# Peptides against a protein of PDB entry 3PUK: the designs that were tried, part 219

Target 1, 227 residues: chain A of PDB entry 3PUK
Amino acid sequence: ERGLKSVVWRKIKTAVFDDCRKEGEWKIMLLDEFTTKLLSSCCKMTDLLEEGITVIENIYKNREPVRQMKALYFISPTPKSVDCFLRDFGSKSEKKYKAAYIYFTDFCPDSLFNKIKASCSKSIRRCKEINISFIPQESQVYTLDVPDAFYYCYSPDPSNASRKEVVMEAMAEQIVTVCATLDENPGVRYKSKPLDNASKLAQLVEKKLEDYYKIDEKGLIKGKTQS

## One batch from the design tools (peptide; made by RFdiffusion4, then SolubleMPNN)

Design b2_p27_8_s4 (from b2_p27_8, 14 letters changed)
Fold by OpenDDE base, seed 1:
Structure b2_p27_8_s4 (fold): chain B 227 residues (1-227), chain A 27 residues (1-27)
Amino acid sequence: as target 1 above (227 residues)
Amino acid sequence: KEKEEEEKSKKAIEEFEKLLEKRKKLE
């Protein structure tokens, strides 16, 4: 019943916590809006304590420096979250933590990475993309983090055409992250509609799946899984 | 030592850059 939540937690544990774990070391974990919801959906505070997290903090809030501790940033690759990170490490005199381990929930744009590199490179001990950009629900259900998806995708207003493409691209990215998390490469099925949105989305998903598995850690393209 | 930590940071950045480059080549 909670299979997806378990899978997501296992992915986070292996990709994030195990990756940066040091024996006897505690870290402060910084979360944004999305990762707060994500972790809340698949774990408890006690689980985080077991993984060496002493406290979780909201990245958007003003925080007091804890200069003796390293920080684990589990955040989305957004300008808002990155800007908050930059404030924590942008100045040597204003460093809030000893060092940073950054784990992005999705593909980080070059522009954001370049900002990080330019200002905070010496403070970073790890930077990775783990590609979990969905919220797991009960009964193998998940929620996509794409605002106004229904409005833009199904709107008959031609003025929304460019916006539809952006939204569909974002949806396709998130669907791919679900597949990656579940270690599956599904065959995509769709029905044609007047606006052909379903077909376009399916094509985007297929393309992105192929791209993702080509660059995965194993460098192997997986066959299609019958679902 | 500070130098060791800087080297770790350098490696972390380089590793991520390689991933980004790899992604660009496939797009």
Scores: peptide ipSAE 0.499, ipTM 0.901, DockQ to the pose 0.793
Fold by OpenDDE base, seed 4:
Structure b2_p27_8_s4 (fold): chain B 227 residues (1-227), chain A 27 residues (1-27)
Amino acid sequence: as target 1 above (227 residues)
Amino acid sequence: KEKEEEEKSKKAIEEFEKLLEKRKKLE
């Protein structure tokens, strides 16, 4: 599994980051639902920083313009993702970013390309297809459905602290739900990370588990199971 | 600088178009 993740990361590094890398230049990276999952499966924010990415943003969300920075769009060739891109650059007077580097994860239909060409051709510095349409499998038994966790938990920007707390709360709640469903009271383990987010999450989980099992309808205090 | 950037954009678009055409020929 680690081998596959490494292969995928190496492919992305070569096909995307090495392709558009300029010394001393930082970019904002825009991701969609698929590429968020893809990158989260095979890299960390620190890896992206090393590749010249200062911030990652969800393409589907409203974003503040950063007109002085170039944007790297790593997205699927879908109408939804392309439409979001077009909103960023469709108006000549209100471009969100300085320029765009577009990397599609799959074959881009002619219709979508023509739409991009017609409205945003002058803003595009690179347009390329990379054939990565699968997600490397994670060794984790359970996957939490908190897509924003990748953006906020690994963000180097301290301004995201409040958002990070909300995300961690949601993650903790989901973990408790899983434990309740499986009738397990796990011993919480974590790996230390530079941002110590894992420790904070672990504390939240422990607190929520305690609250849940204290008020359990059966009145049973379950022992901690180590996993 | 603006002219240089426009030229880069044109090149980027042309390169992608060439790719699309090549794929069509192989299908």
Scores: peptide ipSAE 0.483, ipTM 0.897, DockQ to the pose 0.167
Fold by OpenDDE base, seed 2:
Parts: sequence; C-alpha cells; structure tokens
Structure b2_p27_8_s4 (fold): chain B 227 residues (1-227), chain A 27 residues (1-27)
Amino acid sequence: as target 1 above (227 residues)
Amino acid sequence: KEKEEEEKSKKAIEEFEKLLEKRKKLE
C-alpha cells in the first residue's frame, strides 16, 4: 500500500541523509514548498530525527542565525529557493549557518549554479541533484509537481524546446521505472504551470505506462490501478 | 582547519561541475 512512499523515502535516505551523515552531528534542514510536501508524504519527523535532523525550517522565512550548526538544504532548483539560500550564505550577508549541504530535487540550471558558485563556494560541503519531482500518494495517485525550474530554464526561449522535452522524458522514465519496480499502473494527477509543463510530463508518464503495461512481464495485459 | 574546510568546499563544487558537464554532453 505504501510501496512507492517507501521507495521514495529510501531514495532520499540514501541520496541525501546517508551522503552527508556524520556520527553525532545534528543539522538544520531547510525545505521549500515542494520538499515540504515531498517529505510529508513519505516520512515523519521521528524519521528525520533518526537521520540527524534536529529541526526543519522553511527556507522562505526569515530565520535567526545558528552559526554553530551545519545546514542541509533540500530544495528545488528555483530562483526563489536559491535566492533564499544566497541570503543565508552570500558575501553581502552574514552567514546563518556553519556550512551548507545542498541537494536539489531536479536538474539545476547553470545560471543558478553559477550564482551559488560565485557567492557561496567556501560554504558548500555538498551539492547534488537527486531527481525526485513527484509526490507519492497512498491511493495509487501520483501528483506531479514540476519545479519552477522547468518554467525558468526552458520557457522563455523556443530554442530550448528540445531540451525541455529531453528533461521531461527523463523524468517520465524515472517515474515509470519506479512504477515498474512496484508493478503498479497508477493514476496520475498534475498541477499545471504557466507553460503547462506539468501537464506535458503527466501525459508522457501516462503514455509510457500504457506502453509498459500493454504486455506485462508475464505476457498479460494489465489494467490501470484504480485510485 | 579552515584550509581543510576550504578544500572540502572546492571538492564539492568540482564534483557538481563535473556532473553538469556530463549532463550537457548527454543532452
């Protein structure tokens, strides 16, 4: 019943928490809107405590410095989230934390990375992409909440249309791979963005799921899992 | 100690840069 949630949690645990784990060390974790929903969907606060997180904070809020503690940023690669990070560690501002571990939920555009590199290089201890951009639901409903990165990176210039499609295909493939691993043919929900990238991704997922379950591993036609 | 931390930061940045370059090549 919670198969996908467990898979997502396992991914986060291995890609994020295990990656920056230090025995006896506690970190503050900074979340944005998407990652708050993501973690809420697949774990409890007690789980985060076990992973060395003392408190979670909203990256968008003004926060008091805790200079003796390292910060774990689990955020989407959006201008808004990155700007908040830059305020925490930027050269023009006092550093709020001892150091930063950054884990992006999706592909980080070069422009955002360059901004981070230019102002915060000495404060970063990790910087990785984990490529999780969907919310698992228990009722076999999958919510695709495409980060604003898709809009900001690919929307203004028509010449980037091909790149946008490649990224969407990759994301769709990842989701389908998870479904295949769990032997699930789920219903898909999406929230549209200004350029309807979320809708496009949802369509790609649906198409790929249809193709995959046309003939299953046993040579049988498998129906869609009811939400 | 400060030098050690700076080295860690450099490595972190370089690692991510390499990843970005690899991705560009695959696109």
Scores: peptide ipSAE 0.487, ipTM 0.898, DockQ to the pose 0.358
Fold by OpenDDE base, seed 3:
Structure b2_p27_8_s4 (fold): chain B 227 residues (1-227), chain A 27 residues (1-27)
Amino acid sequence: as target 1 above (227 residues)
Amino acid sequence: KEKEEEEKSKKAIEEFEKLLEKRKKLE
């Protein structure tokens, strides 16, 4: 299973990052809902940094212009994502970024491409399709409903520190909920990361688990299980 | 530099159009 994640990452690295990589150049990467999940499943922020990505942004959100930087759009070929792209480059006077590299996760319909071509052709430096329509999953994977978790947890911007903590709290709470639902009290294990996100999250989970399993619904203390 | 960038853009669009055309032939 870890093998599948590695394979997917290798595909993205080769098809996207290696394709547009320029020595000494940093890019902003724009993601949509699908690609956020995809990258979250198979890479870390450190991996993205190594590939020349300085920051990731949600394409659906209003973003401040960074006119001196090129943008890498890794998005689904949908009207929603394309419309967001068009808003970034549709106005000559209000381009949010210096130029765009577009990589679609699937086949782009002619209609969408024509729309892009008609309004933003001069801003595009690359346009390619990569066929990745699945998210690599482990045998036991749970999806947490924590919006923007990937962005905040891996944001290099110190201004997002408070948001990051909120996200981690929410994640920890949901993990505990899942454990409670499954009647599991796992021993929390984590791998230390440069940003120490995993360690902090693990501590939060441990604390919450301890609180929860001090007294279960039946008034019993449960022991820790292996995970 | 602007001309160079425009040429890059033109090339990018043309390359993608070629791919689209190839796909149409396969459909």
Scores: peptide ipSAE 0.485, ipTM 0.898, DockQ to the pose 0.169

## One batch from the design tools (peptide; made by RFdiffusion4, then SolubleMPNN)

Design b2_p28_3_s1 (from b2_p28_3, 10 letters changed)
Fold by OpenDDE base, seed 1:
Formats: sequence, structure tokens, C-alpha cells
Structure b2_p28_3_s1 (fold): chain B 227 residues (1-227), chain A 28 residues (1-28)
Amino acid sequence: as target 1 above (227 residues)
Amino acid sequence: KREIRPLLDPEKWEERKKELKEFNEELK
């Protein structure tokens, strides 16, 4: 679990914070429901302060303008989150911040992206899509807390086939734990490699997610992530 | 509904990358 969280944090740090960081500049960060959970699971407020974030605001709430500061939007590409962004910058009289850096957690649909371009381009300084969905990657596999994961997953020795399955199962369990922690029920994506371990892992994750949420739905309504 | 699927269509992804590159250049 810790290994996967560290990978997620490293991805966010590199793709978001390092991308827009300016020396001596502080930003307000706007989060939606998903990114709030995501950051809460993999970092502390002190970590965000070190990255130049002075305060975190909920994008869904009515907020007082801070017109002298730039805003960092780290949000999912959903109509709800995009509409909130558009309200912050849709008109000159309604601009809440000096400018916006916008980072999406996934591919932004053309309809939403075009709407942003048409309405708020003058207020945007950076727009980037970051694939931080629950996608099995080889680099992530190697950082999970599973002993000898690399060796067994890529061993050409047929005698290690049974061990490989055990390791894959353990990795899948860790991924599901992250999903549960985030209260997310995502669709599973993967990128296949020559050994197709990512596809196999994706199948295991999906199976475990089904089992987890099937049991939990009887007691609690869990959020379903539309991927 | 949950699903298992590959990453986005490579052609669509490359088109978006190109579009974003051009868009970000205009924002400077």
C-alpha cells in the first residue's frame, strides 16, 4: 500500500507541482471530490506547503475571490468540476483568481475541453491531462510491498509460475486497498507489455473489486467512479 | 459500470497531445 501511494505522489509531484512551480510563488489549489481523496491518501498538508500551496479550497463551494493569487486546479474531467471552473473564470467580473493552471486526472472529453477553450483561454496559463487512473503499470508493480515481485513476475523459469500467481494476487490486493481507501469503484485500465502482466493484474483487480463492492453495497452506498 | 479496457485509443491520444501542445503555446 505504501509503495503504491508513493508512486502516486511522485507522479503528481512531477506532473503537476514541478510543471507549474515558480520560485517564490504561492498558489491556491482547487480540488474536487476525487482529488481530495487522492491527495489525502498519499500526502500531508506539509507536503503541499513545500510544493508552494498556501491553501486548499473545494471547487464545489462558493469561495471568496483572491484576485492577486494564481490558482492550481487539480480536478477530474467531469461536467460538474468543469462547470465550477468555468464559473470562476467565465466572465471578467466573476474572475476569482489571477490566473489558472488546470490539471485533469484523466483524458478530458472533447465537449468539455472545447467548452474550456472557448470560454476561459485567456485566464489559463497551463492545461495538462495526467493519467493517474487505476492503471497497472510495470513501474508500479515494482514499487508495491510484495517481496521478490520483480523476480517472480519476469522470471522465465516455469517453476516460478505458481509464485508469480501469488505475487500477482498480492499486488491486486494492494491496488484494491487503495481503491477502498479512496472510496472509488473505478473501471480498470491497463497497458499490455510483452509478458502481458498488466492485463493479468487488471483482471485480478477487477475480480477483487467486484467482490469487495458486492459485499459493501449491502451496507453502504459507495461512490462509483465513471471511467 | 466497471470495465476492463486498454488505455485510450493511441490515435486519439496523439491527437490530443498535439492539440494540447498547440493550446499551451498560445497560453504563453
Scores: peptide ipSAE 0.381, ipTM 0.811, DockQ to the pose 0.149; fails the geometry check
Fold by OpenDDE base, seed 3:
Structure b2_p28_3_s1 (fold): chain B 227 residues (1-227), chain A 28 residues (1-28)
Amino acid sequence: as target 1 above (227 residues)
Amino acid sequence: KREIRPLLDPEKWEERKKELKEFNEELK
């Protein structure tokens, strides 16, 4: 739970905030539905202030121009979010902010990416895709807050096989907990490794997600979220 | 039973990385 949240925060800090950070510069951050949930799950406003964010705005809402400040768009690559961005910078007269730094949470479809390049390139200072998905990977495995996770997952000692299963279960539980916190039902992806821990973890996560989202708190079946 | 999928096509990502590199070079 907390361990995985810390990992997510660290990833965002490195991929987004450190990437666009300028000493003494403040930015307005634009969030969509997904990134609002994401940041809410892994940081506090004080953390964002430390990263040079003065105000958080919802990209879907009408906003007053703050033309003297640059904007950090941390958004999902969806038509809705992209269209909102395009409206913010569609023309010189329509510019709501001084410039834009865009960070997508996933691969941006070609159609949307091309629209951005064609219409708003002069207003953009940085464009980056950061894959924020709960995909089991080796690097994620040993960074989770699971005691001795690395040791047991990579132990050559057969006597640790049972403990490895326990560790995998714990890691899967943490991932599902984050998904539940975000109210997301993501599709699970994996990359095979020599020990295939990622694949095994993916299977556990998928099973747990399936069980968890069979019936939600409202008695409804939740659809799978694309990520 | 839900489908477990492999990671996205590496070639697609590499192409996008190139595109972004070029794009960012043109940015202010």
Scores: peptide ipSAE 0.381, ipTM 0.819, DockQ to the pose 0.147
Fold by OpenDDE base, seed 5:
Structure b2_p28_3_s1 (fold): chain B 227 residues (1-227), chain A 28 residues (1-28)
Amino acid sequence: as target 1 above (227 residues)
Amino acid sequence: KREIRPLLDPEKWEERKKELKEFNEELK
């Protein structure tokens, strides 16, 4: 659990904060529903302060302009979040911030991306898409809190098949734990490898997610989160 | 029903990466 959360934080730090970090500069960070949960699960406010974030704002809420400060948008590529961003920069006279750094949590649909380009390119300093969806990756295997995970997952010895399954099960449990913490029911994607570890892990995660979110704590069926 | 899916089309990702590279260069 801790290992996977650390991986998520490291990914965000590298892909987002390190990418736009400027010495002595503070930014306002705008979050949506998903990224709020995501950051809450893997970091503290003190961590964000260390990364040059002075304050966190909800992108969905009306906010007072802070025109002298740049804004870091860490948001999902959804119409709702994008529309909120566009409202912040749609008019030159009504710009809420000095400039925008935009980081999407996943692939941004062409329609939304084109809309951004057409509307407020002059206000954007950086636009980047990161893949933070729950995808089994080799890099995660190295850092997960599962003993001998790397060895068994990549062992060519068929005799290790049973232990490999146990390790993959443990990894799947950690992934599901993070999802549960996020209160998200994400879709699962995978990249096939010769050993099909990614596919197998994805199947395990999917099965566990299905079981977990079949009936929520309130006895209601949860829908699948789209990203 | 829940569904597991392969990664998005690599060609689509590469195309977007190229587009973003060009876009970000224009922003500098």
Scores: peptide ipSAE 0.354, ipTM 0.785, DockQ to the pose 0.175; fails the geometry check
Fold by OpenDDE base, seed 2:
Structure b2_p28_3_s1 (fold): chain B 227 residues (1-227), chain A 28 residues (1-28)
Amino acid sequence: as target 1 above (227 residues)
Amino acid sequence: KREIRPLLDPEKWEERKKELKEFNEELK
């Protein structure tokens, strides 16, 4: 399980922190509900300090201005999160921070993106969309706690077919565990490969997710969330 | 309803990449 969490952290570190990092500079990081759960699952506060984050704040809450510091917004591209950002920079008197670096966890709808461009462009230093999805890929195969996963998943030998299924089952289970930890029911995405392992693994994940949320602790079947 | 989906539409993604590139250049 920790192997997959490490993959998520590495993705965030590369796509977000390394992208805006400046030596000797500290930033305030703004998180929403999804990204709070995401980071809590794959890192510690000490890890964020090492990445130049001095304080983390909830974007939904009223916050005191820190006008001398830049802010890193790591948020979902939702109307609620975007509206909170816009409020932080809506007017000169309302500006909470010196400037903003915005990183969306997924593709931002045109309506929201256009709204940001029209109202807050002067306050933004960087805007980037990243893909935070549980997508079967080679990096996950290498890092998951499944012995010989790469060998069996990519073996052309038909005699390994049974073992391949066992390995893929174990991988799917670990992915579902991460989803459960986040309390998220994501739409599963994949990229087809020559051996179509990604598609097969996605199918297994989907099946296990369905089973998990049918019998969740709250007795509620959750719909598809951001993915 | 839950569904298995391919990656984001490549054409739409490329259009957004171009738009973001231009936008970020203006932010310099």
Scores: peptide ipSAE 0.353, ipTM 0.793, DockQ to the pose 0.155; fails the geometry check

Design b2_p28_3_s2 (from b2_p28_3, 13 letters changed)
Fold by OpenDDE base, seed 2:
Structure b2_p28_3_s2 (fold): chain B 227 residues (1-227), chain A 28 residues (1-28)
Amino acid sequence: as target 1 above (227 residues)
Amino acid sequence: RREIRPLLPPEKYAEFVKELKEFNEELK
């Protein structure tokens, strides 16, 4: 049984660092809020140095250009992060780096992808989605970063119903990324009382798991595993 | 296509959801 942190690190190493590795080359890595937390939870700075990362920068902040170095963007597929990237490589400003490798933590909407492609495709060496949207805390414990999840899921205010659904959908997606990372298709356990939120979430997770494995494993659905 | 909702900072989650919804509507 592998610890969740090590599994997450291995996923990132394989999907990101190994994918863009070039012998003797150092890169600047750009992180957003989520990926900063993610990497902090599963690796040390020394680990990143070993992977050829010389400097880590926050994508949201103004940064000095390093035009001779390539940049590794490990970011969430959000308008904010994408806009920050576009400011680094867009036609309206000077390029901050020599070229870019982009790795999104989850699926990027085609609209955002097309926006990137239209603006700075010539500067992009890689643009991939790696499906890692959770924070490992313990060996088998992870934290979901869904804004106000508890509040909306348990709010008695009916006006929050639509937001509740969105939150549950997001939670389900994040749980699926954990399963994908662990290469498991678990049987979902839940307690439905006092509300049906857990049941609904379980159904969402199950559906998304099926969809994930159908799509990513050439139509094959893994049997349920113990987890 | 799957609906994807990655981990986002609270202040940006709403923007992402909006973008995702628009994207999904275009696929219908």
Scores: peptide ipSAE 0.016, ipTM 0.254, DockQ to the pose 0.068
Fold by OpenDDE base, seed 3:
Parts: sequence; structure tokens; C-alpha cells
Structure b2_p28_3_s2 (fold): chain B 227 residues (1-227), chain A 28 residues (1-28)
Amino acid sequence: as target 1 above (227 residues)
Amino acid sequence: RREIRPLLPPEKYAEFVKELKEFNEELK
């Protein structure tokens, strides 16, 4: 088995594909940069075909309308991706597709969510948020999708200090989503030498994990699990 | 148990994109 890759695929299959699947129906799937990388890490094109996806398109690109087919948007909750979606359905007379199913890889900010509701609510058959903000590399290895994370974390330029903090915050959030996906609350381990980046990140992760599991749907406090 | 990598391997992504493009072209 593919370890973390299998877990991620199973979650996507259950949360996204099974959720909107209709017998005999094919959909066009729209991906952004992150979800393209995510799916590439845990599945093949044949797997997507089995889930009722006939074609995959890049949401950022200009695309020809396929008005007779429904579209499955598996995208990150970013202004860029949302704007692309709005371009597809913002005009009543020029909708790119018959209808839309939207699945966000993380919590969608209220501002973006309200913007979608105000403009395209009638075209949306389903809109859900799933917590998958990481990319599996190997069985027990995953990559965080944080722009320029390596550069800012290891930049010797003091002018990048503020951006470094933002990057670490984003990384911490994604690590928490990994834990949520795997239903685990790991004890965070780190090596601080020669830089203190790992220590700072660990502190952020620990704090966010605590908040996440203390304030879950059932109000349960989970103990530490193996990481 | 889990290793975190901040850098994405470009090769795997590029391969998938290529495969996707080829697949879509075949459907046209």
C-alpha cells in the first residue's frame, strides 16, 4: 500500500468523488495549481476516469464552454481560484458548464464564500470544504504547499523576517490539516540547530493542534499519538 | 514518523501535467 498517498486518495474519493457521483454521469474536473499537484501525488488518470471524470482542465486557463456537462471544481480557497470560478459562472448567459460542484481543500474565508453565494449560488449544486492542504511524497513523507517556504525560512536577509513568520504560520496550518486527515495528534519533535526555525514551527504546530482538538465537533480532547 | 518536505519535486508534477494534456487531446 502507498501509505500516506493511499490515505489522501481515500479521503478525496470519499469526500469529493463519492459525494457528487451520479450513475452514468461524467463530469469535467477543474483543478488549480495545488490540487493538480495533490492529485498527481496520489492517483493516476485511470483512477480519475473510474470516478466519473472525463476531462481535467486547468482553472487558470481560458477554456472553451462545455455547457452540457457539469463541472467539478476541486480547488484551493484562494482569491485567484475563486475568481476563475466566478468567470466561469458569473455571467448567466455565458456559463462555461451546466452546473458546478465545488470542493475546497481548506476553510474558505467568509469574504470569498459570500462572494460566490452572491454571484453564482444558483449554479452551485454542492459546495463543501475538506481539510487537505498537503501533498504526500512517499508512504510517510509529505510536502507542504507554501509559496517560497524554503527561501524565506532560510533567508539571511533581515527584510524577509516578517514574511518568514507568515510562511511558518501557513506551514503550521497545513501540518494540522495533515493530522486531521490522519486523525492523529502527534507529539511534535524537532531539531533546532543550527537555526531556530524548527523550534518556532513546532511551537506553532503544538498550539494549533491543541486548539483544533479541544474545539472539535464533539468537544473532545485527544491525547498524543505517534507521529 | 512522518517527514515534512518544504520543496515539491518538479519532475512528478511535470509528468502528470504532460499526461493530462495528452489525455485531454485524445478526447478531442
Scores: peptide ipSAE 0.026, ipTM 0.460, DockQ to the pose 0.025; fails the geometry check
Fold by OpenDDE base, seed 5:
Structure b2_p28_3_s2 (fold): chain B 227 residues (1-227), chain A 28 residues (1-28)
Amino acid sequence: as target 1 above (227 residues)
Amino acid sequence: RREIRPLLPPEKYAEFVKELKEFNEELK
């Protein structure tokens, strides 16, 4: 069986590279912190070359214009990454690249999307949400991208209660994304801890899984799998 | 199948590769 890394790579290849591929065309790819980790975990530079990527750049760094080349932005939908993109293609700034293909790793908030649309829509050839918000480690192990999750989940400060719920919601969403990527509907198991965080998270995951498979992309209701 | 080579001059490509490596190291 293929490990989680190969599954993630296959999804990226299909959803990103195959989507914007043109024969004979090379692109510059821009990555942020999360997508750098993601790609490094599931592919090699030679794989990216085969997909038509000539160079890879850090979106956070100042870069010299390469106006004759199109750019592939594979980034998280955060204000920081979006702002960096806008600096490259903003209406009041010189364009650094010929055009942009944008692929977000998760749902892009309407506020950010509208900001992009209003500023540089003419420069964008493609904009999609891919829904890959986790990093594969081992065959069935992954890391969630939830900043300060430990701090908020285990904080004794009652003022962090609302933020704790937000964090758990985000974690549950990412776990469901993993299941969707693997095309599985697993039974949820958890260990009891001094705090009920694991139980609460499990409940959120189960609820979201139910919602996902009721209205999945294939219109198929799957039974629970043994994972 | 497509020929695997950088579009940019070798010198410039080397800079990008170096930058990528540095970027990855900063994230560790």
Scores: peptide ipSAE 0.022, ipTM 0.382, DockQ to the pose 0.017
Fold by OpenDDE base, seed 1:
Structure b2_p28_3_s2 (fold): chain B 227 residues (1-227), chain A 28 residues (1-28)
Amino acid sequence: as target 1 above (227 residues)
Amino acid sequence: RREIRPLLPPEKYAEFVKELKEFNEELK
């Protein structure tokens, strides 16, 4: 399969599964709401089995311990998901799994990261942040995971102006992660709207793309990718 | 090192497959 879905799967395979894979070792994988949707959009259950996953569990649900197996947490960096992880490993006597590999779909806030480090560092074999906070819907179409984005961006209430800016920044960051995933530096096109949200978002994306490639390419700005 | 063979219980498999299908439909 070609397109964004294939690219997303390839990134997950490389960044997550290949990173923690050991020959002959099988893992339990823990997913949250977002990563369940993400994987459902770009892979099949059989694909996950081929990557050494024996059981898939929802992190939000109460689960029976499988103390002899290591767990792969592919989760979003949210308080809810992190709290569920902490419940699995917070008590030394009641660890649900042998050890944990954690892969966050985006940057984990320092507060959450420090909380994990303080409580469960000895149980964690790996903890990495990957940039994959989007869901491919079509071959070249994706949705962003920004809560209440629509509400704040299109709200006529001036009191939401500050929140609107935060949301737009988050959206821009996610768009950049998509571009990074695709290894593209696209020319940004937008249609003007009364609220000028599209223009503002486009400017944010362009700026963040420039910054990203300057940092990633050691000062070399990647040329615009013709789409 | 004890090698654990993959074992996906039918009930867990069915649950996950159901969830995947549901989410796939929602994404369409």
Scores: peptide ipSAE 0.016, ipTM 0.345, DockQ to the pose 0.017

